# Peptides against a protein of PDB entry 3VZA, part 19

Target 1, 98 residues: chain A of PDB entry 3VZA
Amino acid sequence: RVERLCKSKELFEERLGLEIRRIHNEQLQFIFRHIDHKDPDKPYMFTLSINEQGDYEVTSCTPPLDCISEFQLKVRETNNFSAFIANIRKAFTALSFK
Target 2, 62 residues: chain B of PDB entry 3VZA
Amino acid sequence: AAYVTQLYYKISRIDWDYEVEPARIKGIHYGPDIAQPINMDSSHHSRCFISDYLWSLVPTAW

## One batch from the design tools (peptide; aimed at target 1 I31 R33 T62)

Design b2_p15_8 (made by RFdiffusion4)
Pose (drawn by RFdiffusion4):
Structure b2_p15_8 (pose): chain A 98 residues (1-98), chain B 62 residues (1-62), chain P 15 residues (1-15)
Amino acid sequence: as target 1 above (98 residues)
Amino acid sequence: as target 2 above (62 residues)
Amino acid sequence: SEADEELYEEALESA
C-alpha cells in the first residue's frame, strides 16, 4: 500500500538519481545525482514554481546553466515537462565536462 | 507520496516491476509508439551508467 | 543567494 509507494519513490530516486523536494515558498527542488561519474554523489539542482499566471518558473539553478532560461521558454510553449527535465539533465552532464 | 511517484512517471514514462529481487532493474518504458521492456542486472553496472542509460530512454525533442 | 547555498549544503549532507 503505502509501502509500495515509498518503494516506488526510492526506486526512482536511486535509479534516475533524481530527488524531488517540496521546499519553502511554493517551490519544488529537483536534485540530480549520478551526473559526474568521478563523484556520483555530487548534486546538481534547480528549483521550480508555478507562478501566479500558472506558468512554469525556474527560480534558481545551482550550479547555473546558461540554457535554462531558454528551456523555461520552451517548456512554457510546448508544455513538454518531460523534455524540459531531460534537457536540464543533459545540460548538467555537459557542464560537468566544461 | 503518490503525487511524486506520479510525476516520476510523467517525467520518465517508466513503470517498475515491484515484484523482483533488488538487484534487478526491471520495468517498462512507455512512449508514442510501442512500450519497451527494461531488465537489467544492477550488479553489472555502475550507478552512473544505470542513471545515464535510463535517462537516455527519455526523448529530448520538444 | 544564501537560501540557495543552504539548500545546496542540505543536498550535500543528504547524500

Design b2_p15_8_s1 (made by RFdiffusion4, then SolubleMPNN; from b2_p15_8, 6 letters changed)
Fold by OpenDDE base, seed 3:
Structure b2_p15_8_s1 (fold): chain B 98 residues (1-98), chain C 62 residues (1-62), chain A 15 residues (1-15)
Amino acid sequence: as target 1 above (98 residues)
Amino acid sequence: as target 2 above (62 residues)
Amino acid sequence: SEEDEKLLQEAKEAA
């Protein structure tokens, strides 16, 4: 089972081009790759925490996204975490076209 | 890794087939209305194309 | 582990 779980994580990382890390101060770091077809290993990332009120809070976004604050509001309203992550990737993709 | 894989499923709604050869990307995407199979030969596509395709399966409607 | 507990909490908060 442990080997299966390790394989699962590796498959998701490679196929989705998404790495998820636990970082300091009880935050999660989401690192997207495979965004820029000309530079597949270039990272696009954001960090996420749960604030004192229990709400999702984006604590950093690199490169910056104009829409990230709106997405934070939307995920708090809908609790649709899947759409939240997918929309961020979509925004990073659009940004990669300059 | 159990909980991170749970998070990946909550994000993507994809369940992989772990019994196929490494060059085969096979699984199922569970959408709200339709479950559709994934079955790709990875040797025929770039890493970016594969990722873009898989993410295209994930709804962006809130 | 503490890290697993954090991931579990995040997963539970996700719809």
Scores: peptide ipSAE 0.185, ipTM 0.927, DockQ to the pose 0.040
OpenDDE base, seeds 1, 2, 4, 5: peptide ipSAE 0.114, 0.111, 0.142, 0.113; ipTM 0.924, 0.924, 0.925, 0.924

Design b2_p15_8_s2 (made by RFdiffusion4, then SolubleMPNN; from b2_p15_8, 7 letters changed)
Fold by OpenDDE base, seed 4:
Structure b2_p15_8_s2 (fold): chain B 98 residues (1-98), chain C 62 residues (1-62), chain A 15 residues (1-15)
Amino acid sequence: as target 1 above (98 residues)
Amino acid sequence: as target 2 above (62 residues)
Amino acid sequence: SAEDAELLEEARAAA
């Protein structure tokens, strides 16, 4: 089972181009790659925490996204985490086109 | 890695077929209305295309 | 691991 879990993680990382890491101060870092077709390894990332009120809070976003605050509001309203992550990737993709 | 894979499922709603050859991207995407099979030959596509395609399966409606 | 525990917490929060 451990081998399968490791394989699963590797498959998701490669196929989705999304790495998820725990970082300092109880935050999750989401690192997107495969965004820019001209530079597939270029990372687009944001960090996420649960604040004192128990709400999702984006603590950083690199490169910055104008829409990130709105997405934070939306995920708090809907609790649709999947759409939250997908919309961020969509926004990063749009940004990569400049 | 159990919990990270759970998170990936929460995000993507994809379950991979782990018994196929590495070059075969096979699995199931569980959308809100219907389950959709995934079956791609990775050697026929770029990494970016594959990722874009898979993410296109994930609804962005809130 | 501690990392798994945190990821689990996030997964639960995302439910």
Scores: peptide ipSAE 0.165, ipTM 0.926, DockQ to the pose 0.042
OpenDDE base, seeds 1, 2, 3, 5: peptide ipSAE 0.120, 0.132, 0.155, 0.150; ipTM 0.927, 0.927, 0.926, 0.926

Design b2_p15_8_s3 (made by RFdiffusion4, then SolubleMPNN; from b2_p15_8, 6 letters changed)
Fold by OpenDDE base, seed 2:
Structure b2_p15_8_s3 (fold): chain B 98 residues (1-98), chain C 62 residues (1-62), chain A 15 residues (1-15)
Amino acid sequence: as target 1 above (98 residues)
Amino acid sequence: as target 2 above (62 residues)
Amino acid sequence: SEEDERLLREAEEAA
């Protein structure tokens, strides 16, 4: 089971180009790679926490995304976490073309 | 950890086939209404293409 | 951690 879980994590990290890390102050860091085809290892990342109200809160975003606050609102309204992460990746992808 | 892999599933809705050779990207994407098989030869694609393709399976509608 | 478990729970409830 442990070996399978480790393999699963590695497959997701490589195939999705998404690393998920626990960081200080009870936050999760999401690190996207494979965004820029010219620089596949360039990281695009954001951090996420649950605030005192129990809502998702983006605590950092690098590089900055103009749409991140709207996405935070949308995920709170819809509770669609999958779409939240996917839209952030799409936004990072769009940013990589600029 | 179990929580991390479960989180990946909640995000991507992808379940991998762990019994295939490393060069084969095989699994199932579970969309809201339909399951779609994934079966790629990784040697035929760049890492970025593979990631872009897999993410294209994930709905972005809120 | 408790926080990542909470995030996971929220994701589960959302899906």
Scores: peptide ipSAE 0.195, ipTM 0.926, DockQ to the pose 0.038
OpenDDE base, seeds 1, 3, 4, 5: peptide ipSAE 0.190, 0.162, 0.178, 0.186; ipTM 0.925, 0.923, 0.924, 0.924

Design b2_p15_8_s4 (made by RFdiffusion4, then SolubleMPNN; from b2_p15_8, 4 letters changed)
Fold by OpenDDE base, seed 2:
Structure b2_p15_8_s4 (fold): chain B 98 residues (1-98), chain C 62 residues (1-62), chain A 15 residues (1-15)
Amino acid sequence: as target 1 above (98 residues)
Amino acid sequence: as target 2 above (62 residues)
Amino acid sequence: SKEDEELYKEALERA
């Protein structure tokens, strides 16, 4: 079971180009790679926490995204975490072409 | 750990086939209305293409 | 979903 879980994590990290890390102050860091086809290892990342009100809060975003605050609002409204992450990746992808 | 893999599943809705050779990317994507198989030869694609393709399966509608 | 939130919290707690 442990071996399977480890393999699963590795497959997701490589195939989705998404690494998830726990960092200080009860935050999760989401690191996207494979965004820029010319620089596949270039990281695009954001950090997320749950604030005292129990709402998702983006605490950092590198590179910055103009739409990140709107996405934070949307995920609070819809609670669609999958769409939240997918839209952020889509936004990073768009940014890589600019 | 189970929690992180569960998070990946909640994000991607992908369940991998763990019994195939490493070069084979095989699994199932569970969309809102339909489940679709994933079955591709990783040697035929770049890492970026693979990731882009897999993410394209994930709905972005809120 | 609420389940997603719980998974997130679990990840924060257990990771």
Scores: peptide ipSAE 0.242, ipTM 0.930, DockQ to the pose 0.040
OpenDDE base, seeds 1, 3, 4, 5: peptide ipSAE 0.191, 0.178, 0.188, 0.189; ipTM 0.924, 0.922, 0.924, 0.924; seed 3 fails the geometry check

## One batch from the design tools (peptide; aimed at target 1 M45)

Design b2_p16_1 (made by RFdiffusion4)
Pose (drawn by RFdiffusion4):
Structure b2_p16_1 (pose): chain A 98 residues (1-98), chain B 62 residues (1-62), chain P 16 residues (1-16)
Amino acid sequence: as target 1 above (98 residues)
Amino acid sequence: as target 2 above (62 residues)
Amino acid sequence: EEEELEEALEELEEAD
């Protein structure tokens, strides 16, 4: 029951290396791990809210990505949240080789 | 707890097989077109490869 | 940017 839900969350966290936290001020924090193969536990994170217009809004990105504003515009236009998350992870992987 | 796991599905389109040994990464990836099985031995791969591979199943086209 | 990273990491440690 609830055990299955917790198990599902853990499987996703471990397998995708992605954790989602509900934090202060109506925000969710997405933390990617398993990005740098030399340091698998190092986190790359961004925070997101749905603003008063009902739009996706990235409120911070640590470390910064120069393409995340473009991604914000694209996710607003297409409503493709899955691609938004996938493109952010690709950007953090690339940033790790810079 | 349900709402976060639902979002993981929205993000990855993966449904896990919860009835397998912990060492097996088993599930199905869904898409526009036919669903694809996943059945990997976690002992054969690094955590990073598993994550990178699973994420490669997620389309990046907008 | 380094200060912001340190702060984010401290917050994660505290939350954990």

Design b2_p16_1_s1 (made by RFdiffusion4, then SolubleMPNN; from b2_p16_1, 7 letters changed)
Fold by OpenDDE base, seed 4:
Structure b2_p16_1_s1 (fold): chain B 98 residues (1-98), chain C 62 residues (1-62), chain A 16 residues (1-16)
Amino acid sequence: as target 1 above (98 residues)
Amino acid sequence: as target 2 above (62 residues)
Amino acid sequence: SKKEEEEALKELEELE
């Protein structure tokens, strides 16, 4: 089972181009790759925490996204975490074309 | 990695088939109404295409 | 569910 779970994580990382890490102060770091087809290894990332009120809070975004604050609001309203992450990737993708 | 893989599933709604050879990308994407099979030959696609395709399965509607 | 993110965070902490 442990081996299966480890393999699952590796498959997700490679196939989605998404790595998830823990960083200081109880935060999660989401690192997207495979965004820029001309530079597949270029990272696009953001960090996320749960604040004292229990709400999702984006603590950093690199490169910056104008829409990230709106997405934070939307995920708090809808609790649609999947759409939250997917929209961030979509926004990073759009940014890579500029 | 139970909770991490659970998080990946929460995000992507994809369940992988772990019993196939590495060159085969096989799994199921679970949408709200239907399940869509995934079955790709990784040797025929770039890493970016594969990722873009898989993410295209994930709804962005709030 | 925010609980899932918290659990993932704890799991990642345990992996260190």
Scores: peptide ipSAE 0.181, ipTM 0.921, DockQ to the pose 0.044
OpenDDE base, seeds 1, 2, 3, 5: peptide ipSAE 0.127, 0.128, 0.105, 0.173; ipTM 0.918, 0.918, 0.917, 0.921

Design b2_p16_1_s2 (made by RFdiffusion4, then SolubleMPNN; from b2_p16_1 with E1S E6K A15L D16E)
Fold by OpenDDE base, seed 1:
Structure b2_p16_1_s2 (fold): chain B 98 residues (1-98), chain C 62 residues (1-62), chain A 16 residues (1-16)
Amino acid sequence: as target 1 above (98 residues)
Amino acid sequence: as target 2 above (62 residues)
Amino acid sequence: SEEELKEALEELEELE
């Protein structure tokens, strides 16, 4: 089963183009690739933590997104983490065309 | 990698079929109303297309 | 959801 779990992680990373890493100060880094079809390996990333109040907090976003603060508010209101991540990817995708 | 894979499922709502050949992208996407099968030949698509397609399955409505 | 994030953090930390 351990091998299956490792395989699962690899499949998600490749197929979704999403890598998830632990970063200093108890943060998760979400790294999107496969965003720019002309440069599939170009990373689009943000970092996330749970602050002292227990709320999701975006601690960095590269490249920056104007909508990231609104998304942070929305995920705190709805707890829809899936929509949160998907909307960020959509925003990065839109940015790649500009 | 149990918790990381759980996180991936929480994000994507996709469950992969791990028993198929590597070139086959097979699984199930669990949407709010209905589960939809995923069954793709990876050799027929670019990495970016595959990712875009899979992400298109994920609702963005809050 | 927040618990899952914490668990993911812990798991990734253990793997490092």
Scores: peptide ipSAE 0.148, ipTM 0.922, DockQ to the pose 0.045
OpenDDE base, seeds 2, 3, 4, 5: peptide ipSAE 0.145, 0.125, 0.144, 0.131; ipTM 0.921, 0.920, 0.921, 0.921

Design b2_p16_1_s3 (made by RFdiffusion4, then SolubleMPNN; from b2_p16_1 with E1S A15E D16E)
Fold by OpenDDE base, seed 5:
Structure b2_p16_1_s3 (fold): chain B 98 residues (1-98), chain C 62 residues (1-62), chain A 16 residues (1-16)
Amino acid sequence: as target 1 above (98 residues)
Amino acid sequence: as target 2 above (62 residues)
Amino acid sequence: SEEELEEALEELEEEE
């Protein structure tokens, strides 16, 4: 089972181009790659935590996204974490064309 | 990596087939209505195309 | 959910 779980993580990282890491101060970092077809390894990332109120909070976003605050509101309202991550990737993708 | 993989599933709703050849991308995407099989030959596609395709399966509706 | 995120965070801490 351990072997399968390790393989699973590797498959997700490669196939989705999404790496999830723990960073300082109890935060998760989401790193998207494979966004820019001209530079597949270019990272697009954001960090996430649970604030004192228990709500999702984006603590950083690189490169910046104008829509990130709205997405934070939406995920708090809907608790649709999948849509949250997918919309961020979509926004990063749109940004890469500029 | 149990919780991380669980998080990946929560995000993507994809379950991989772990018994196939490395060059074969097989799995199932579990959408709200139907389950969509995934079956790709990775040698036929770029990494970016593969990722874009898989993410296209994930609904963005809130 | 927030709980799953916290569990993932905890696991990632152990992996590092």
Scores: peptide ipSAE 0.122, ipTM 0.918, DockQ to the pose 0.046
OpenDDE base, seeds 1, 2, 3, 4: peptide ipSAE 0.037, 0.054, 0.055, 0.116; ipTM 0.910, 0.911, 0.912, 0.918

Design b2_p16_1_s4 (made by RFdiffusion4, then SolubleMPNN; from b2_p16_1 with E1S E10K A15L D16E)
Fold by OpenDDE base, seed 5:
Structure b2_p16_1_s4 (fold): chain B 98 residues (1-98), chain C 62 residues (1-62), chain A 16 residues (1-16)
Amino acid sequence: as target 1 above (98 residues)
Amino acid sequence: as target 2 above (62 residues)
Amino acid sequence: SEEELEEALKELEELE
């Protein structure tokens, strides 16, 4: 089972182009790659934590997204984490065309 | 990596077939209405195309 | 959920 879980993580990382890492102060870093077809390894990332109120909080976003604050509000309202991550990727993708 | 893979599933709703050849991207996407099979030959596509395709399966409606 | 995120944080910490 351990072997399968390790393989699963690797498959997700490669196929989705999404790496998830823990960083300091109990935060998760989400690193998207495969966004820019001209530069597939270029990272697009944001960090996420649970604030003192228990709500999702985006603590950083690189490159910055104008819509990130709205998405943070939306995920707090809907708790739709999947849509949250997918919309961020969509926004990063749109940004890569600029 | 149980919790991380669980998080990936929570995000993507994809379950991979781990027993196929490395060049085969096979799995199932569990959408809200139907389960959609995934079956791609990775050698026929770029990494970016594969990722874009898989993410296209994930609804963005809140 | 927030709980799943916390569990993922814990696991990722152990993996580092």
Scores: peptide ipSAE 0.111, ipTM 0.919, DockQ to the pose 0.046
OpenDDE base, seeds 1, 2, 3, 4: peptide ipSAE 0.078, 0.078, 0.109, 0.083; ipTM 0.916, 0.917, 0.919, 0.916

Design b2_p16_2 (made by RFdiffusion4)
Pose (drawn by RFdiffusion4):
Structure b2_p16_2 (pose): chain A 98 residues (1-98), chain B 62 residues (1-62), chain P 16 residues (1-16)
Amino acid sequence: as target 1 above (98 residues)
Amino acid sequence: as target 2 above (62 residues)
Amino acid sequence: STEEGDALLKTLNAKS
């Protein structure tokens, strides 16, 4: 029951290397791990809220990505949240080789 | 707890097989077109490869 | 805080 839900969350966290936290001020923090193969536990994170207009809003990005504002505009336009997350992860992987 | 796992599905389109040994990464990836099985031995791969591979299943086209 | 977090997750899940 609830055990299955916790198990599902842990499988996603470990397998995708992605953790989602509900934090202060109506935000979610997405933390990617398993990005740098030389340091698998190093986190790359961004925070997101739904603003008063009902739009996706990235409220911070650590470390910064120069393309995340473009991604914000695209996710607003297309409503493709899956691609938004996937493109942010691709950007953090690339940043790690810069 | 249910809301976060639902969002994982929305993001990855993966449904896990919860009835397998921990060493097996098993599930199905869903998409526009036919669903695809996943059955990997976690002992054969690094954690990073597993994550990179699974994420490569997620389309990046907007 | 928990209710706001759930509401945010529901909103994300409902967006199409």

Design b2_p16_2_s1 (made by RFdiffusion4, then SolubleMPNN; from b2_p16_2, 9 letters changed)
Fold by OpenDDE base, seed 2:
Structure b2_p16_2_s1 (fold): chain B 98 residues (1-98), chain C 62 residues (1-62), chain A 16 residues (1-16)
Amino acid sequence: as target 1 above (98 residues)
Amino acid sequence: as target 2 above (62 residues)
Amino acid sequence: SVAAGNALLEKLLARK
């Protein structure tokens, strides 16, 4: 099972172009790649935590997204974490064309 | 690793077939209404195309 | 809160 879990993680990382890391101060780092077709390894990243109120909080976003605060609000309202991540990727994709 | 893979599923709703050759991207996407198969030859596509395609399966409606 | 109800995320973030 451990080997399967490792393989699963690797498949998701490569196929989705999304790396998820646990980092300091109880945060998750989401690193998107495969966004820019001209530079597939260029990372687009945000970090996430649960704040003292128990709410989702984006603690960083690189490159910055104008919509990230709105998405944070939306995920707090809907608890749709899937849509949250997918919309962020969509926003990064749009940004890569600018 | 277990929690991370669970999070990947929570995000993507994809379950991979782990018993196929590495070049085969095979799995199932579980949408809200119907499950759809995934079956791609990775050698026929760029990494970016594959990722874009898979993410296109994920609803963005809140 | 919404996040407080997400046990998976809490486990990943080492919050209980």
Scores: peptide ipSAE 0.425, ipTM 0.948, DockQ to the pose 0.113
OpenDDE base, seeds 1, 3, 4, 5: peptide ipSAE 0.425, 0.412, 0.415, 0.431; ipTM 0.948, 0.948, 0.948, 0.948; seed 5 fails the geometry check

Design b2_p16_2_s2 (made by RFdiffusion4, then SolubleMPNN; from b2_p16_2, 11 letters changed)
Fold by OpenDDE base, seed 3:
Structure b2_p16_2_s2 (fold): chain B 98 residues (1-98), chain C 62 residues (1-62), chain A 16 residues (1-16)
Amino acid sequence: as target 1 above (98 residues)
Amino acid sequence: as target 2 above (62 residues)
Amino acid sequence: SVAAGEKLLQKLLNIK
């Protein structure tokens, strides 16, 4: 089971170009790669936590996204985390075209 | 690892076929209406294309 | 002792 879980994680990381890390202060870091076709390993990332009210909060975004605050609002309203992540990736992709 | 794997599924709605050779990207995307098969030869595509394609399966509507 | 991010993961895994 452990080996299967490791394989599954590796497949998702490579195929989606998305790494998910558990980091300090009860946060998750989402690292997108495969965004810039000219530099596939260049990371685009954000960190997520839960604030004192229990709501999702983006604590960092690198590079910064103008739309990230709106997406944070939307995910709080809809709880559609899938759309949240997909929209962030879409925004990073658009940003990579300069 | 188990929780992260579950999170990947919640995000992507993709279930991989783990029995195929490494060069084959095979699985099922479970959309809201119809499940769609995934079946790609990774040697024919760039890593970026593969990722872009798979993410294109994920709805962005809130 | 809860590992970093575990509470957040659990919350995420409880959504639709």
Scores: peptide ipSAE 0.532, ipTM 0.943, DockQ to the pose 0.683
OpenDDE base, seeds 1, 2, 4, 5: peptide ipSAE 0.482, 0.523, 0.497, 0.509; ipTM 0.940, 0.943, 0.940, 0.941

Design b2_p16_2_s3 (made by RFdiffusion4, then SolubleMPNN; from b2_p16_2, 9 letters changed)
Fold by OpenDDE base, seed 4:
Structure b2_p16_2_s3 (fold): chain B 98 residues (1-98), chain C 62 residues (1-62), chain A 16 residues (1-16)
Amino acid sequence: as target 1 above (98 residues)
Amino acid sequence: as target 2 above (62 residues)
Amino acid sequence: SVAAGDALLQKLLNIK
């Protein structure tokens, strides 16, 4: 199972182009790659935490997304984390076409 | 890594087939209505295409 | 760190 878990993580990271890291101050960092077809390794990332009220809070976003605050509101309302991540990736993708 | 892999599933709703050859991207995407099989030859596609395709399976409706 | 993100992970793992 341990070997499968390691393999699973690697498969997800490569195939989705999404790395998830545990970072300081009880945060998760989400790093998207494979966004820019001209530069597949260019990272697009954001960090997430839980605030004192227990709500999801985006603590950073690089590059910045105008829609990130709205997405934070939406995920709090819907608890649809899958859509949250997918929409962020969609927004990063759109940004790569600027 | 167990928790992270669970998170990947919650995000993507994809379950990989771990017994196939490395060049084969095989699995199942579990959508809200139906299950969609995934079966790709990674050697025939760019990394970006593969990622874009897989993410296209994930609904963006809130 | 090892403990970093645990609460967030647990919250996420408890969604739907």
Scores: peptide ipSAE 0.490, ipTM 0.940, DockQ to the pose 0.742
OpenDDE base, seeds 1, 2, 3, 5: peptide ipSAE 0.485, 0.471, 0.484, 0.488; ipTM 0.939, 0.938, 0.939, 0.939; seed 1 fails the geometry check

Design b2_p16_2_s4 (made by RFdiffusion4, then SolubleMPNN; from b2_p16_2, 9 letters changed)
Fold by OpenDDE base, seed 4:
Structure b2_p16_2_s4 (fold): chain B 98 residues (1-98), chain C 62 residues (1-62), chain A 16 residues (1-16)
Amino acid sequence: as target 1 above (98 residues)
Amino acid sequence: as target 2 above (62 residues)
Amino acid sequence: SVAAGVALLEKLLARK
């Protein structure tokens, strides 16, 4: 089971181009790659925590996204975490063309 | 690894077939209305194309 | 909930 789970994680990381890490101060770091087709390894990142109220809180975003605060509001309203992550990736993709 | 794979599933709604050859991208995407099989030859596509395609399966509607 | 899953994931990764 452990071997299968490890392999599954690796498949997700490579195929989605998304790495998830624990970082300081009880935060999760989401690292997108495969965004810029000209530079597939260029990272696009944001960090996430659960605040004292139990709500999602974006604590950093690199490069910055104008829409990130709105997405944070939307995920709190809808609890659609999948759409939250997908929209962030979409926004990073759009940014890579600028 | 159990929790991270659970998180990946919550994000993507994809379940991989981990017993196939590495060059075969095989799995199932579970959309809200229908399950869609995934079956790609990775040697035919760039890493970026594969990622873009898989993310295109994930709805962005809130 | 998804939030609970994120918290659990964070705790798991913190132990590694």
Scores: peptide ipSAE 0.250, ipTM 0.929, DockQ to the pose 0.116
OpenDDE base, seeds 1, 2, 3, 5: peptide ipSAE 0.218, 0.235, 0.249, 0.236; ipTM 0.927, 0.928, 0.930, 0.928

Design b2_p16_3 (made by RFdiffusion4)
Pose (drawn by RFdiffusion4):
Structure b2_p16_3 (pose): chain A 98 residues (1-98), chain B 62 residues (1-62), chain P 16 residues (1-16)
Amino acid sequence: as target 1 above (98 residues)
Amino acid sequence: as target 2 above (62 residues)
Amino acid sequence: SEEELEEENEKVFEEY
């Protein structure tokens, strides 16, 4: 029951290397690990809220990505949250080689 | 707990097989078109490869 | 609010 839900969360966290936290001020923090193969535990994170207009809003990005504002505009336009997450991860992987 | 796991599905479109040994990464990836099985031996791969591979299943087109 | 967000980021770096 609840065991299955916890198990499903842990499988996703370990397998995708992605953790989701609900933090202060109506925000969710997405933490990517397994990005730098030389340092698998190093995190890359961003935070997100749904603003008063009901729009996706990236409220911080650590380390910064220069393309995340473009991604915000695209996710708002297309409502493609899956592609938004996937493109942010691709950007953090690339950043790690800069 | 259910709401986060539902979001993982929205993000990745993967449903895990919860009835397998921990060493097996087994599940199905869903998409516009036919669903695809996943059955990997975690002992054969690094954690990073597993994550990179699984994420490569997620389309990046907007 | 910005200080709280920085504290959360710091917790993530301490943990990992």

